# Peptides against a protein of PDB entry 2YKT: the designs that were tried, part 26

Target 1, 231 residues: chain A of PDB entry 2YKT
Amino acid sequence: SRSEEMHRLTENVYKTIMEQFNPSLRNFIAMGKNYEKALAGVTYAAKGYFDALVKMGELASESQGSKELGDVLFQMAEVHRQIQNQLEEMLKSFHNELLTQLEQKVELDSRYLSAALKKYQTEQRSKGDALDKCQAELKKLRKKSQGSKNPQKYSDKELQYIDAISNKQGELENYVSDGYKTALTEERRRFCFLVEKQCAVAKNSAAYHSKGKELLAQKLPLWQQACADPS

## One batch from the design tools (peptide; aimed at target 1 L108 R189)

Design b2_p10_4 (made by RFdiffusion4)
Pose (drawn by RFdiffusion4):
Structure b2_p10_4 (pose): chain A 225 residues (1-144, 151-231), chain P 10 residues (1-10)
Amino acid sequence: SRSEEMHRLTENVYKTIMEQFNPSLRNFIAMGKNYEKALAGVTYAAKGYFDALVKMGELASESQGSKELGDVLFQMAEVHRQIQNQLEEMLKSFHNELLTQLEQKVELDSRYLSAALKKYQTEQRSKGDALDKCQAELKKLRKKPQKYSDKELQYIDAISNKQGELENYVSDGYKTALTEERRRFCFLVEKQCAVAKNSAAYHSKGKELLAQKLPLWQQACADPS
Amino acid sequence: SPLPEHLWEP
């Protein structure tokens, strides 16, 4: 009887994956694409900014008394080129390694989940029907206490076997369904961890490039007196 | 085309 409770829980897990998880994953993919489109806009504009800044640096390079300021502005643009390309690296860890792999999985999953739930429902019903029939045949013999005919015993053995088979099938079906849910959350967490490692390399690169150059930049217009 | 036994298997 707890078996029937477990049977409904299992159907509910497959329904939750097909109607909640995969649609939310479709939405997550769409947000990720918008995010990348926006990140491309920033990388482009950062280019215009830094070229405008190099132009100022060229002017200071050609003047009397401000040449070193020209060098400082060149270095600022250069630091940004090095930071940006550590960012473009985190960006591709986003496209090829996250958005593409998620889209690939979710595409195949619709058919896979529809088929797995269906196969499970058919197998569980077929085992339940065979068990009910064996039990009905036995009830017929028994109707028309510590005694049992040869045939009654054979039905008792068959009912015991089929009941054990049905309960194991429902028990294993539930474990499998929870595992299908966890594998999908695990893959998502892994793809996010990978993008995160590249975000750490990007932010670490920025800290060190700036920790190196920033004091010299702050000194460039200090009072020499 | 056939699909694998476990699509999301690690």

Design b2_p10_4_s1 (made by RFdiffusion4, then SolubleMPNN; from b2_p10_4, 3 letters changed)
Fold by OpenDDE base, seed 5:
Structure b2_p10_4_s1 (fold): chain B 231 residues (1-231), chain A 10 residues (1-10)
Amino acid sequence: as target 1 above (231 residues)
Amino acid sequence: SSLPEDLWAP
């Protein structure tokens, strides 16, 4: 029946969230943590590299013919430091505003969804059972009427069951329809939450890239000219 | 029993 098909669809939405979305989200969080760790590793390795560059700058500053190149090398290291500071701010937001929040939500969601599905199933079954009961009673009544010498005795009661069946069928269909809409809304809310958190991360990432571009665009022409100047 | 609060509210 239409109601049975829509019931199956409703249950499948909940199952999809529980069995597909939530596990995939856990994997997404894990991949995010790996990405964060890798970026932290890059930051650490870069620090060592630019610290070594500073040492080269110190040597240049001690030379007779390359003193000004020491300042250039120091500036290169300083710009890197500023870029890394901006990256650290982005990573902090990435961790706190995306990963931590998603992790907290997904860990609690199993209980929420189980309760929601159970509530729906209980009420759907209750309405279905009530409908089945009325249909069964009508069938029994019709059997009695067919075997009776006075079928008109049961006519009013037959009409009452027909009306009851019609009403209960309508109620069941409406309930299942609303249940399906609710389930789809639950699914959409989860995706919307993810999108909104990713937007926040994207904004912070844009700030990081903008700052890096600005700093390098300002300094790079100066650095490129440094070796052309007489000592 | 009341359902838990929506965890995914913005």
Scores: peptide ipSAE 0.222, ipTM 0.794, DockQ to the pose 0.510
OpenDDE base, seeds 1, 2, 3, 4: peptide ipSAE 0.211, 0.217, 0.214, 0.211; ipTM 0.787, 0.784, 0.786, 0.785

Design b2_p10_4_s2 (made by RFdiffusion4, then SolubleMPNN; from b2_p10_4 with H6D E9A)
Fold by OpenDDE base, seed 2:
Structure b2_p10_4_s2 (fold): chain B 231 residues (1-231), chain A 10 residues (1-10)
Amino acid sequence: as target 1 above (231 residues)
Amino acid sequence: SPLPEDLWAP
């Protein structure tokens, strides 16, 4: 029936969220944590590299013929430090605004969705059972009427059951339809939340890239000219 | 019974 098909669709939405979306989201979070760790590793490794560059700058500053190049090397290291600071801020945002929030929600979502599905199923079954009961009673009444010498005696009761069946059928169809819309809304809200949080991360990432671009654009021409200038 | 709070609300 139409209501049964809609019911199956509704249950499938909840099942898809619980069995496909949530596990995939947990994996997404795990991959995000790995990505964060790798970027933190890059930051640490970069620190060692640019600390070594500072030492080269110190040697240049102590030289007789390359003293000004020491300042250039120090500037290179300083710009990198500023870029790395921005990266660290981005990573903090990535952790706090995306990963932590998603992790907290996905862990609680199993209970929420189970309760929602159970509530829907219980009410759907209750309405379905009530409809089936009325249909069964009408069938019994009709059999009794057919065997009676006075079928008209049961006419009013038959009409009552017909009306009850019609009303209960309509109620069941509406309930299942609303349930399906609700389930689709639940699914959409989860994707929307992910998109919104990813947008926040993207904004912070843009700030990191912008800072790097600005700092390098300002200094790189000066650094490129440094070797052409006399001591 | 009422459902838990919507965890995915904006």
Scores: peptide ipSAE 0.227, ipTM 0.790, DockQ to the pose 0.534
OpenDDE base, seeds 1, 3, 4, 5: peptide ipSAE 0.193, 0.189, 0.206, 0.181; ipTM 0.782, 0.776, 0.783, 0.776

Design b2_p10_4_s3 (made by RFdiffusion4, then SolubleMPNN; from b2_p10_4, 3 letters changed)
Fold by OpenDDE base, seed 1:
Structure b2_p10_4_s3 (fold): chain B 231 residues (1-231), chain A 10 residues (1-10)
Amino acid sequence: as target 1 above (231 residues)
Amino acid sequence: EPLPEDLWAP
């Protein structure tokens, strides 16, 4: 029946969220944590490199003929420090606004979905069973009427069962239809949440790249001319 | 604890 098909579709939506979306989201979170760790590693390695650059600047400042190049090397290290600070801020946001929130929600979602599906199934079954009982009673009544010497005695009851079946069928179809819409909404809101949180990450990433570009664009011309002016 | 009604609300 149409209602049975739509019921199967509804259950399949919940099944897909529980068996495909949630495991994939857990993997996404795990990959995000790995990516965060790698970027933190880059920040740490960069600190060592630019600390060594500062040491080269100190040596230039102590020289007789290269003092001004010491200041250039210090400026290079400082700009890169500012870029790395911006990366750390982005990583903090990535952790707190995306990973932590997704992790908290996905851990609770199994219980949430199980409860939602169970509620739907219980009510769907209740309506289905009530319909089946009414259909069975009509069938019994018709059998009694066919065997009776006075079939007209059962005519009013037959009409009452027909009306009850029609009403219960309509109620079941409406309930399953609403259930399907609800299930699709549950699926959509999960994807929407992911998209919205990823948009926040994208904004923070854009800020990091913009800041780096601005700082380097400001200083690079000054650094490029430093060797052309022999003191 | 009661599960939040809007678990995936923004």
Scores: peptide ipSAE 0.296, ipTM 0.857, DockQ to the pose 0.749
OpenDDE base, seeds 2, 3, 4, 5: peptide ipSAE 0.271, 0.282, 0.258, 0.252; ipTM 0.840, 0.843, 0.829, 0.824

Design b2_p10_5 (made by RFdiffusion4)
Pose (drawn by RFdiffusion4):
Structure b2_p10_5 (pose): chain A 225 residues (1-144, 151-231), chain P 10 residues (1-10)
Amino acid sequence: SRSEEMHRLTENVYKTIMEQFNPSLRNFIAMGKNYEKALAGVTYAAKGYFDALVKMGELASESQGSKELGDVLFQMAEVHRQIQNQLEEMLKSFHNELLTQLEQKVELDSRYLSAALKKYQTEQRSKGDALDKCQAELKKLRKKPQKYSDKELQYIDAISNKQGELENYVSDGYKTALTEERRRFCFLVEKQCAVAKNSAAYHSKGKELLAQKLPLWQQACADPS
Amino acid sequence: EPFPEDPWKP
């Protein structure tokens, strides 16, 4: 009987994956694509900014008394080129290693999940029907206490076997369904962890490049007196 | 029709 409760829980897990998780995953993929389209806009504009900044640096390089300021502006642009490309690295860890792999899995999952739930429902029903029939045949023999005919005993053994088979099937089906759910969340967490490692490398690169160059830049227009 | 493989299985 708790078996029937478990049978409904299992159907509910497959339904939750097909109707809640995968659609939300489709939406997550769409937001990720928008995010990358936006990140491309920033990388492009950062280019225009830094070229405009190099142009200022060229002017200061050709003047009397401000040449070193020209060097400072060149270095600022250079630091940004090195930071940006550590960012473009985190960006491709986003496209090839996250968005593409998610889209690939969610594409195949529709058919896989519809087929797995269906196979489970058919197998569970077929085992339930065979058990009910064996029990009906036994009830017929028993109707027309510590005594059992040879045939009654054979039915009792068969009912015991099929009941054990049905309960194991439902028990294993539930464990499998929870594992399908957990694998999908685990893959999502893993893809996010990978993008996160590259975000750490990007931010670490920025901290050190600036920690190196920033004091010299702050000194360039200090009072020499 | 063949049964599909699990795309999320490692």

Design b2_p10_5_s1 (made by RFdiffusion4, then SolubleMPNN; from b2_p10_5, 3 letters changed)
Fold by OpenDDE base, seed 4:
Structure b2_p10_5_s1 (fold): chain B 231 residues (1-231), chain A 10 residues (1-10)
Amino acid sequence: as target 1 above (231 residues)
Amino acid sequence: EPEPENPWAP
């Protein structure tokens, strides 16, 4: 029946969220944490490299013939520090605004979805069983009427069952239809949240890249000419 | 028991 088909579709949406989306989201979060850790590792390694560059700048500053190159090396390290600060801000946002929020939601969602599906199934079954009962009683009544010497005795009761069946059928169809719309909305909300949060991450990443590009573009011409200038 | 809150609700 139409209601049975829509019921199956509704259950499949909930099952897909529980069995496919949520496990995949947990994996996504895990991969995000790995990515964050790797970027933090890059940050730490870069600090060591540019600290060593500062040391080279100190040596240049102590020399008689290369003092001005010391300042260039210090500027290179300072620009790196500024770029790194932007990366750290991006990583903080990535952690707090994406990973933490998704982790909290996915952890709670198993309980919510199980309860929501169970509630829907219970109510759907209750309405279905009530309909089936009315249909069965009508069938029994019709059998009695066909075997009776006075079929007219059952006519009013037959009409009552027909009306009850019609009403219960409509109620079941509406309930299942609303259930399906609700389930689809729940699925869409999860994907939309992911998209919106990923957009925020992308915006923060763009800001990091832009700042780095601007800082380097400003200084690089000066650094490139440093060795050509007479001491 | 109260129904669990929807973690994805706005």
Scores: peptide ipSAE 0.431, ipTM 0.914, DockQ to the pose 0.876
OpenDDE base, seeds 1, 2, 3, 5: peptide ipSAE 0.419, 0.430, 0.426, 0.425; ipTM 0.911, 0.914, 0.913, 0.914

Design b2_p10_5_s2 (made by RFdiffusion4, then SolubleMPNN; from b2_p10_5 with D6N K9A)
Fold by OpenDDE base, seed 4:
Parts: sequence; structure tokens; C-alpha cells
Structure b2_p10_5_s2 (fold): chain B 231 residues (1-231), chain A 10 residues (1-10)
Amino acid sequence: as target 1 above (231 residues)
Amino acid sequence: EPFPENPWAP
């Protein structure tokens, strides 16, 4: 029946969220944590590299003929420090605004979805059973009427069952239809949240890249000229 | 037991 088909579709949406979306989201979070760790590793390695560059700048500053190149090397390290600060802000946002929030939601969602599906199934079955009961009683009544010497005795009761069946059928169809819309809304909300949070991460990433580009573009011409200038 | 809160609700 139409109601049975829509019921199956509704259950399949909940099952898809529970069995496909949530496990995939947990994997996404795990991959995000790995990515964060790798970026932290890059940050640490970069610090060592530019600290070593500062040491080279110190040696230049102590030299008789290369003192001005020491300042250039220090400026290079300082620009790196500023870029690093932007990266750290981006990583903080990535962790707090995306990973942590998704982790909290996915952890709680199993309990919620199980309860929501169970509630829907219980109510759907209750309405279905009530409909089946009325249909069965009508069938029994019709059998009694066919075997009776006075079939007209059952006519009013037959009409009552027909009306009850019609009402219960409509109620069941509406309930299942609303259930399906609710399930689809739940699924869409999860994807929309992911998209919105990923957009926030993208904005922060863009800010990091823009700041780095601006700082380097400002200083690079000066650094390129440093060896050409007489001292 | 109270019905669990929807973690994805606005």
C-alpha cells in the first residue's frame, strides 16, 4: 500500500543516517584530527627552521661586511612568525568550530536517532494495528450478516466500521507522510551543518593565506635587493 | 526517562 511504501522509505532514511552518515562522519572527524596533527607538525618543524635562520642572521650581524644582511634574515623570520600566528588561529578555529562540535553531535546522535525511530515505529504500528482491527471486525460483521435471517440488523454497525476505517486510513497516511518529511529534514540538517561549518573553516583558511601573501609581497622586493646594495 | 534532545536542532 501507499502507507506501507512510505513507511519503508521513512525507516530507510533513519537507518541511512545511523548506519551510513554517522559512521562516515566519525571517519571524517578522525581524518580531520589527523590533518590537524600534521599541520601542528609542520608548525613545529617550521619553527626549528626559522630559529636556525635567526642564528644565521645573528652571525651576519656580527660580521664586518654582511651586517645589513642580518637585518634581512631577521625580517624573514619575523614575517614567518606573523604568518604562523595566523595559522595557529586557523587551527584553533578548525578544532573548536568544526571538529569539536561535530564530535559532540555525532556522539549524542545514536541515542537520539534510536529513540526517534522507535517512537515513530511504535506510533505507526499502533495506528496500523487499530486499522487492521477495524477491518477485521468489519469482515466478521459481514460474515454474520450474510448468514443472518435479518441482515438489516447489522447495517448501521457496518457503516460505522466503514467510516472508522476511512478515518484511520487517512490518519495513518498523514502520520507516515509527516514522519517521512521529518526524517528527510533531519538528514538535510546534518548535511547543512557540515556545509556551514566547512564554510567557516574555509573563510578562516582564506584569511590565513591572504595575510601571508600580503606580508610576503610587501617584503620580498626589499629582500631581493639586499645583496645588490653596496655596503 | 525523558526523550533525548536532538543534537542537531538549531
Scores: peptide ipSAE 0.509, ipTM 0.943, DockQ to the pose 0.906
OpenDDE base, seeds 1, 2, 3, 5: peptide ipSAE 0.501, 0.509, 0.505, 0.508; ipTM 0.942, 0.943, 0.942, 0.943

Design b2_p10_5_s3 (made by RFdiffusion4, then SolubleMPNN; from b2_p10_5, 3 letters changed)
Fold by OpenDDE base, seed 2:
Structure b2_p10_5_s3 (fold): chain B 231 residues (1-231), chain A 10 residues (1-10)
Amino acid sequence: as target 1 above (231 residues)
Amino acid sequence: EPLPENPWAP
């Protein structure tokens, strides 16, 4: 029946969220944490490299013929520090605004979805059983009427059961239809949240890249000319 | 029983 098909579709949506979306989201979070860790590793390694560059700048500053190049090397290290600070801010946002929030939601969602599905199933079954009972009673009444010398005695009750069946069928169809819409809305909400949080991360990432571009664009021409200038 | 809070609710 139409209601049975819609019921199966509804259950499949909940099942897809529970068995496909949530596990995939957990994996996504895990991969995000791994990515964050790798970027933190880059930050640490970069610090060591540019600290070493500062040492080279110190040596240049102590030299008789390369003193001005010391300032250039210090500027290079400082620009890197500023870029790195922006990266750290991006990573903090990535952790707090995306990973932590997704982790909290996905852990709570299993309990919610199980309860929501169970509630839907219980009510759907209750309405279905009530319909089946009414149909069975109508069938019994019709059998009694066919065996009776006065079938008209049962006509009013037959009409009542027909009306009750129609109403219960309509109620069941509406309930299942609403259940399906609700389930699809729940699924969409989860994807929308992910998209919205990724947009926030993208904005922060753009800020990091922009800052780096701006700082390097400002200084790189100066650094490129430093060796051409007579000390 | 009341449903748990929807963690994805706005």
Scores: peptide ipSAE 0.479, ipTM 0.941, DockQ to the pose 0.783
OpenDDE base, seeds 1, 3, 4, 5: peptide ipSAE 0.472, 0.474, 0.478, 0.476; ipTM 0.940, 0.940, 0.941, 0.941

Design b2_p10_5_s4 (made by RFdiffusion4, then SolubleMPNN; from b2_p10_5 with D6N K9E)
Fold by OpenDDE base, seed 4:
Structure b2_p10_5_s4 (fold): chain B 231 residues (1-231), chain A 10 residues (1-10)
Amino acid sequence: as target 1 above (231 residues)
Amino acid sequence: EPFPENPWEP
């Protein structure tokens, strides 16, 4: 029946969220944490490299013929510091605005979805059973009427069952329809949240990249000319 | 026991 098919579809949406979406989201979060850790590692390694560059700048500053190149090397390290500050801000946003929020939601969602599905199933079954009972009683009544010498005795009761069946059928269909819409809304909400939070991460990432590009574009021509200029 | 809150509800 239409209601049975829509019921199946509704259950499948909940099952898909529980069995496919949530495990995949947990994996996504895990991969995000790995990515965050790797970027933090890059930041640490870069600090060591540019600290060593500062040391080279110190040596240049102490030399008789390369003093001005010391300032260039210090500027290179300073620009790096500014770029790394932007990366740290991006990572903070990545952690707090995406990973933490997704982790909190996905860990709570199993309990919620189980309860929501169970509630829906219980009510759907209750309405279905009530409908089946009325249908069975009507069938039983019709059998009695066919075997009776006075079928008219059962006519009013037959009409009552027909009306009850019609009402219960409509109620069941509406309930299942609303259940399906609710389930689809739940699924969409989860994907929309992911998209929105990923957009926030993308904006912060763009800010990091733009700042780095701007800083380097400003200074690089000066640094490239440093060796050509007389001391 | 109260029905659990929807963690994805705004």
Scores: peptide ipSAE 0.474, ipTM 0.937, DockQ to the pose 0.902
OpenDDE base, seeds 1, 2, 3, 5: peptide ipSAE 0.468, 0.473, 0.471, 0.472; ipTM 0.936, 0.937, 0.937, 0.938

Design b2_p10_6 (made by RFdiffusion4)
Pose (drawn by RFdiffusion4):
Structure b2_p10_6 (pose): chain A 225 residues (1-144, 151-231), chain P 10 residues (1-10)
Amino acid sequence: SRSEEMHRLTENVYKTIMEQFNPSLRNFIAMGKNYEKALAGVTYAAKGYFDALVKMGELASESQGSKELGDVLFQMAEVHRQIQNQLEEMLKSFHNELLTQLEQKVELDSRYLSAALKKYQTEQRSKGDALDKCQAELKKLRKKPQKYSDKELQYIDAISNKQGELENYVSDGYKTALTEERRRFCFLVEKQCAVAKNSAAYHSKGKELLAQKLPLWQQACADPS
Amino acid sequence: DLEELEKVFE
């Protein structure tokens, strides 16, 4: 009987994956694509900014008394080119390694989940029907206490076997369904961890490039007196 | 076919 409770829980897990998880995953993929489209807009504009800044640096390079300021502005643009390309690296860890792989899995999953739930429902119903029928045949023999005919005993053995088979099938079906759910959340967490490692390399690169150059830049217009 | 699709998610 707890078996029937477990049978409904299992159907519910497959339904949750097909109707909640995969649609939310479709939405997450869409947000990720918008995010990358936006990140491309920033990388591009950062280019215009830094070229405008190099133009200022060229002007200071051609003047009397401000040449070194020209060098400072060149270095600022250079630091940003090095930071940016550590960002473009985190960006591709986003496209090829997260968005593409998620889209590939979710595409195949619709058919896979519809087929797995269906196969489970058919197998569980077929085992339940065979058990009920064996039990009905036995009830017929028994109707028309510590005594059992040869045939009654054979039915008792068969009912015991089929009941054990049905309970194991429902028990394993539930474990499998929870595992399908866990694998989909694990893959999502993994893809996010990978993008996160590249965000750590990007931020670490920025900290050290600036920690190196920033004091010299702050000194460029200090009072020499 | 179903067993092959299952491997995608292992």

Design b2_p10_6_s1 (made by RFdiffusion4, then SolubleMPNN; from b2_p10_6, 3 letters changed; failed a check: a repeat of another design)
Amino acid sequence: ELEELRSVFE

Design b2_p10_6_s2 (made by RFdiffusion4, then SolubleMPNN; from b2_p10_6 with D1E E6R; failed a check: a repeat of another design)
Amino acid sequence: ELEELRKVFE

Design b2_p10_6_s3 (made by RFdiffusion4, then SolubleMPNN; from b2_p10_6, 3 letters changed)
Fold by OpenDDE base, seed 2:
Structure b2_p10_6_s3 (fold): chain B 231 residues (1-231), chain A 10 residues (1-10)
Amino acid sequence: as target 1 above (231 residues)
Amino acid sequence: ELEELRKIFE
């Protein structure tokens, strides 16, 4: 029946969230943590590299003929430091605004979805059972009427059951339909949340990249000319 | 409980 089909669709939405979306989200979080760790590793390695660059700058500054190049090397390291600061801010946001929040929510979601599905199923079944009962009673009544010498005696009750069945059928259909809409809304909300959080991360990432681009664009021409202009 | 839990993705 239409209601049965809609019911199956509704349950499938919940099942999809529980069995596909949430596990995938957990994996997404895990991959995010791996990504964060890798970036942290880059940060650490970069610090060592640019600290070593500073040392080279110190040597240049102590030289008789390359003093100005010392300043260039220091500037290179300083620009990196500034870029790194932006990266660290981005990483903090990535961790706090995306990963942590998603992790907390996905764990809570299991309980919510289970309860929501159970509630829906219970009510759907209750309405279905009530409908079935009325249908069964009508059938019994009709059999009784058919065997009776006075079928008219049961006419009013028959009409009452017919009306009740119609009403209950309508209620069931409406409930299942609403349930389906609700389930789809739940699914959409989860994707929307992910998108919104990812947008926040994207903004922070953009800021990091923009700052780096600006700093390098400003300084790189100067650095490129440093060797051609001995003091 | 359901209402409270529903807020997790809002």
Scores: peptide ipSAE 0.214, ipTM 0.845, DockQ to the pose 0.879
OpenDDE base, seeds 1, 3, 4, 5: peptide ipSAE 0.175, 0.199, 0.169, 0.168; ipTM 0.823, 0.831, 0.818, 0.822

Design b2_p10_7 (made by RFdiffusion4)
Pose (drawn by RFdiffusion4):
Structure b2_p10_7 (pose): chain A 225 residues (1-144, 151-231), chain P 10 residues (1-10)
Amino acid sequence: SRSEEMHRLTENVYKTIMEQFNPSLRNFIAMGKNYEKALAGVTYAAKGYFDALVKMGELASESQGSKELGDVLFQMAEVHRQIQNQLEEMLKSFHNELLTQLEQKVELDSRYLSAALKKYQTEQRSKGDALDKCQAELKKLRKKPQKYSDKELQYIDAISNKQGELENYVSDGYKTALTEERRRFCFLVEKQCAVAKNSAAYHSKGKELLAQKLPLWQQACADPS
Amino acid sequence: DLEELEEQLF
């Protein structure tokens, strides 16, 4: 009887994956694409900014008394080119390694989940029907206490076997369904961990490039007196 | 077919 409770829980897990997880995953993929489109806009504009900044650096390079300021502005643009390309690296870890792989899995999953739930429902019903029929045949023999005919015993053995088979099928079906749910959350967590490692490399690169150059830049217009 | 889909996904 707890078996029937477990049978409903299992159907509910497949339904939750097909109707809640995968749609939310479709939405996550869409937000990711918008995010990348926006990140592309920033990388582009950062280019215009830094070229405008190099133009100022060229002017200071051609002047009397401000040439070193020209060098400082060149270095600022250079630091930003180095930071940006550590960012473009985190960006492709986003496209090829996260958005593409998520889209590939979710595409195949619709058919896979519809088929797995259906196969499970058919197998569970077929085992339940065969068990009920064996039990009905036994009830017929028994109707017309510590005594059992040869045929009654054969039905008792068959009912015991089929009941054990049905309970194991429902028990394993539930474990499998929870595992399908956890595999999908694990893959999402893994793809995010990978993008995160590249965000750590990007931010570490920025900290060190600036820790190297920033004091010299702050000195360029200090009072020499 | 269902087994092949399972291998492709995982």

Design b2_p10_7_s1 (made by RFdiffusion4, then SolubleMPNN; from b2_p10_7, 3 letters changed)
Fold by OpenDDE base, seed 2:
Structure b2_p10_7_s1 (fold): chain B 231 residues (1-231), chain A 10 residues (1-10)
Amino acid sequence: as target 1 above (231 residues)
Amino acid sequence: DLEELEKKLY
């Protein structure tokens, strides 16, 4: 029946969220943590590299003929430091605004969805059972009427059951339909949540890249001319 | 219970 099909669709939405979306989201979070760790690793490795660059700058500053190049090397390291600061901010956002929040939500969501589905199923079953009962009673009444010498005695009750069945059928269909819409909304809100959190991360990532680009664009011409213009 | 859970999620 239409109601049964709609019911199946409704349950499938919840099942899809619980069995596909949420597990995938957990995996997404795990991959995010790996990504974060890798970026932290890059940060650490970069520190060593640019610390070594500073050392080269110190040597240049101590030289007789390359003193000005020492300043250039120091500037290179300083720009890196500033870029690193932006990266750290991005990573902080990545952790706090995305990973942590998603992790908290996905764990809680399992309980929520289970309860929501259970509530829907309970009410759907209740309405279905009531409908079935009413249909059964009508059938029983009709049998009784058929065997009676006075069928008119049961006519009013028959009409009442017919009306009740119609109303209950309509109610069930409406409930299931609303349930389906609700389920789809639940699914959408979860994707929206993910998108919104990704947007926050994207903003911070953009800031990191922008700052780096600006700093390098400002200094790179100077650095490129350093050897051509000995002081 | 469901309402409480929803409040925590959204």
Scores: peptide ipSAE 0.213, ipTM 0.871, DockQ to the pose 0.947
OpenDDE base, seeds 1, 3, 4, 5: peptide ipSAE 0.209, 0.206, 0.199, 0.195; ipTM 0.869, 0.866, 0.868, 0.866

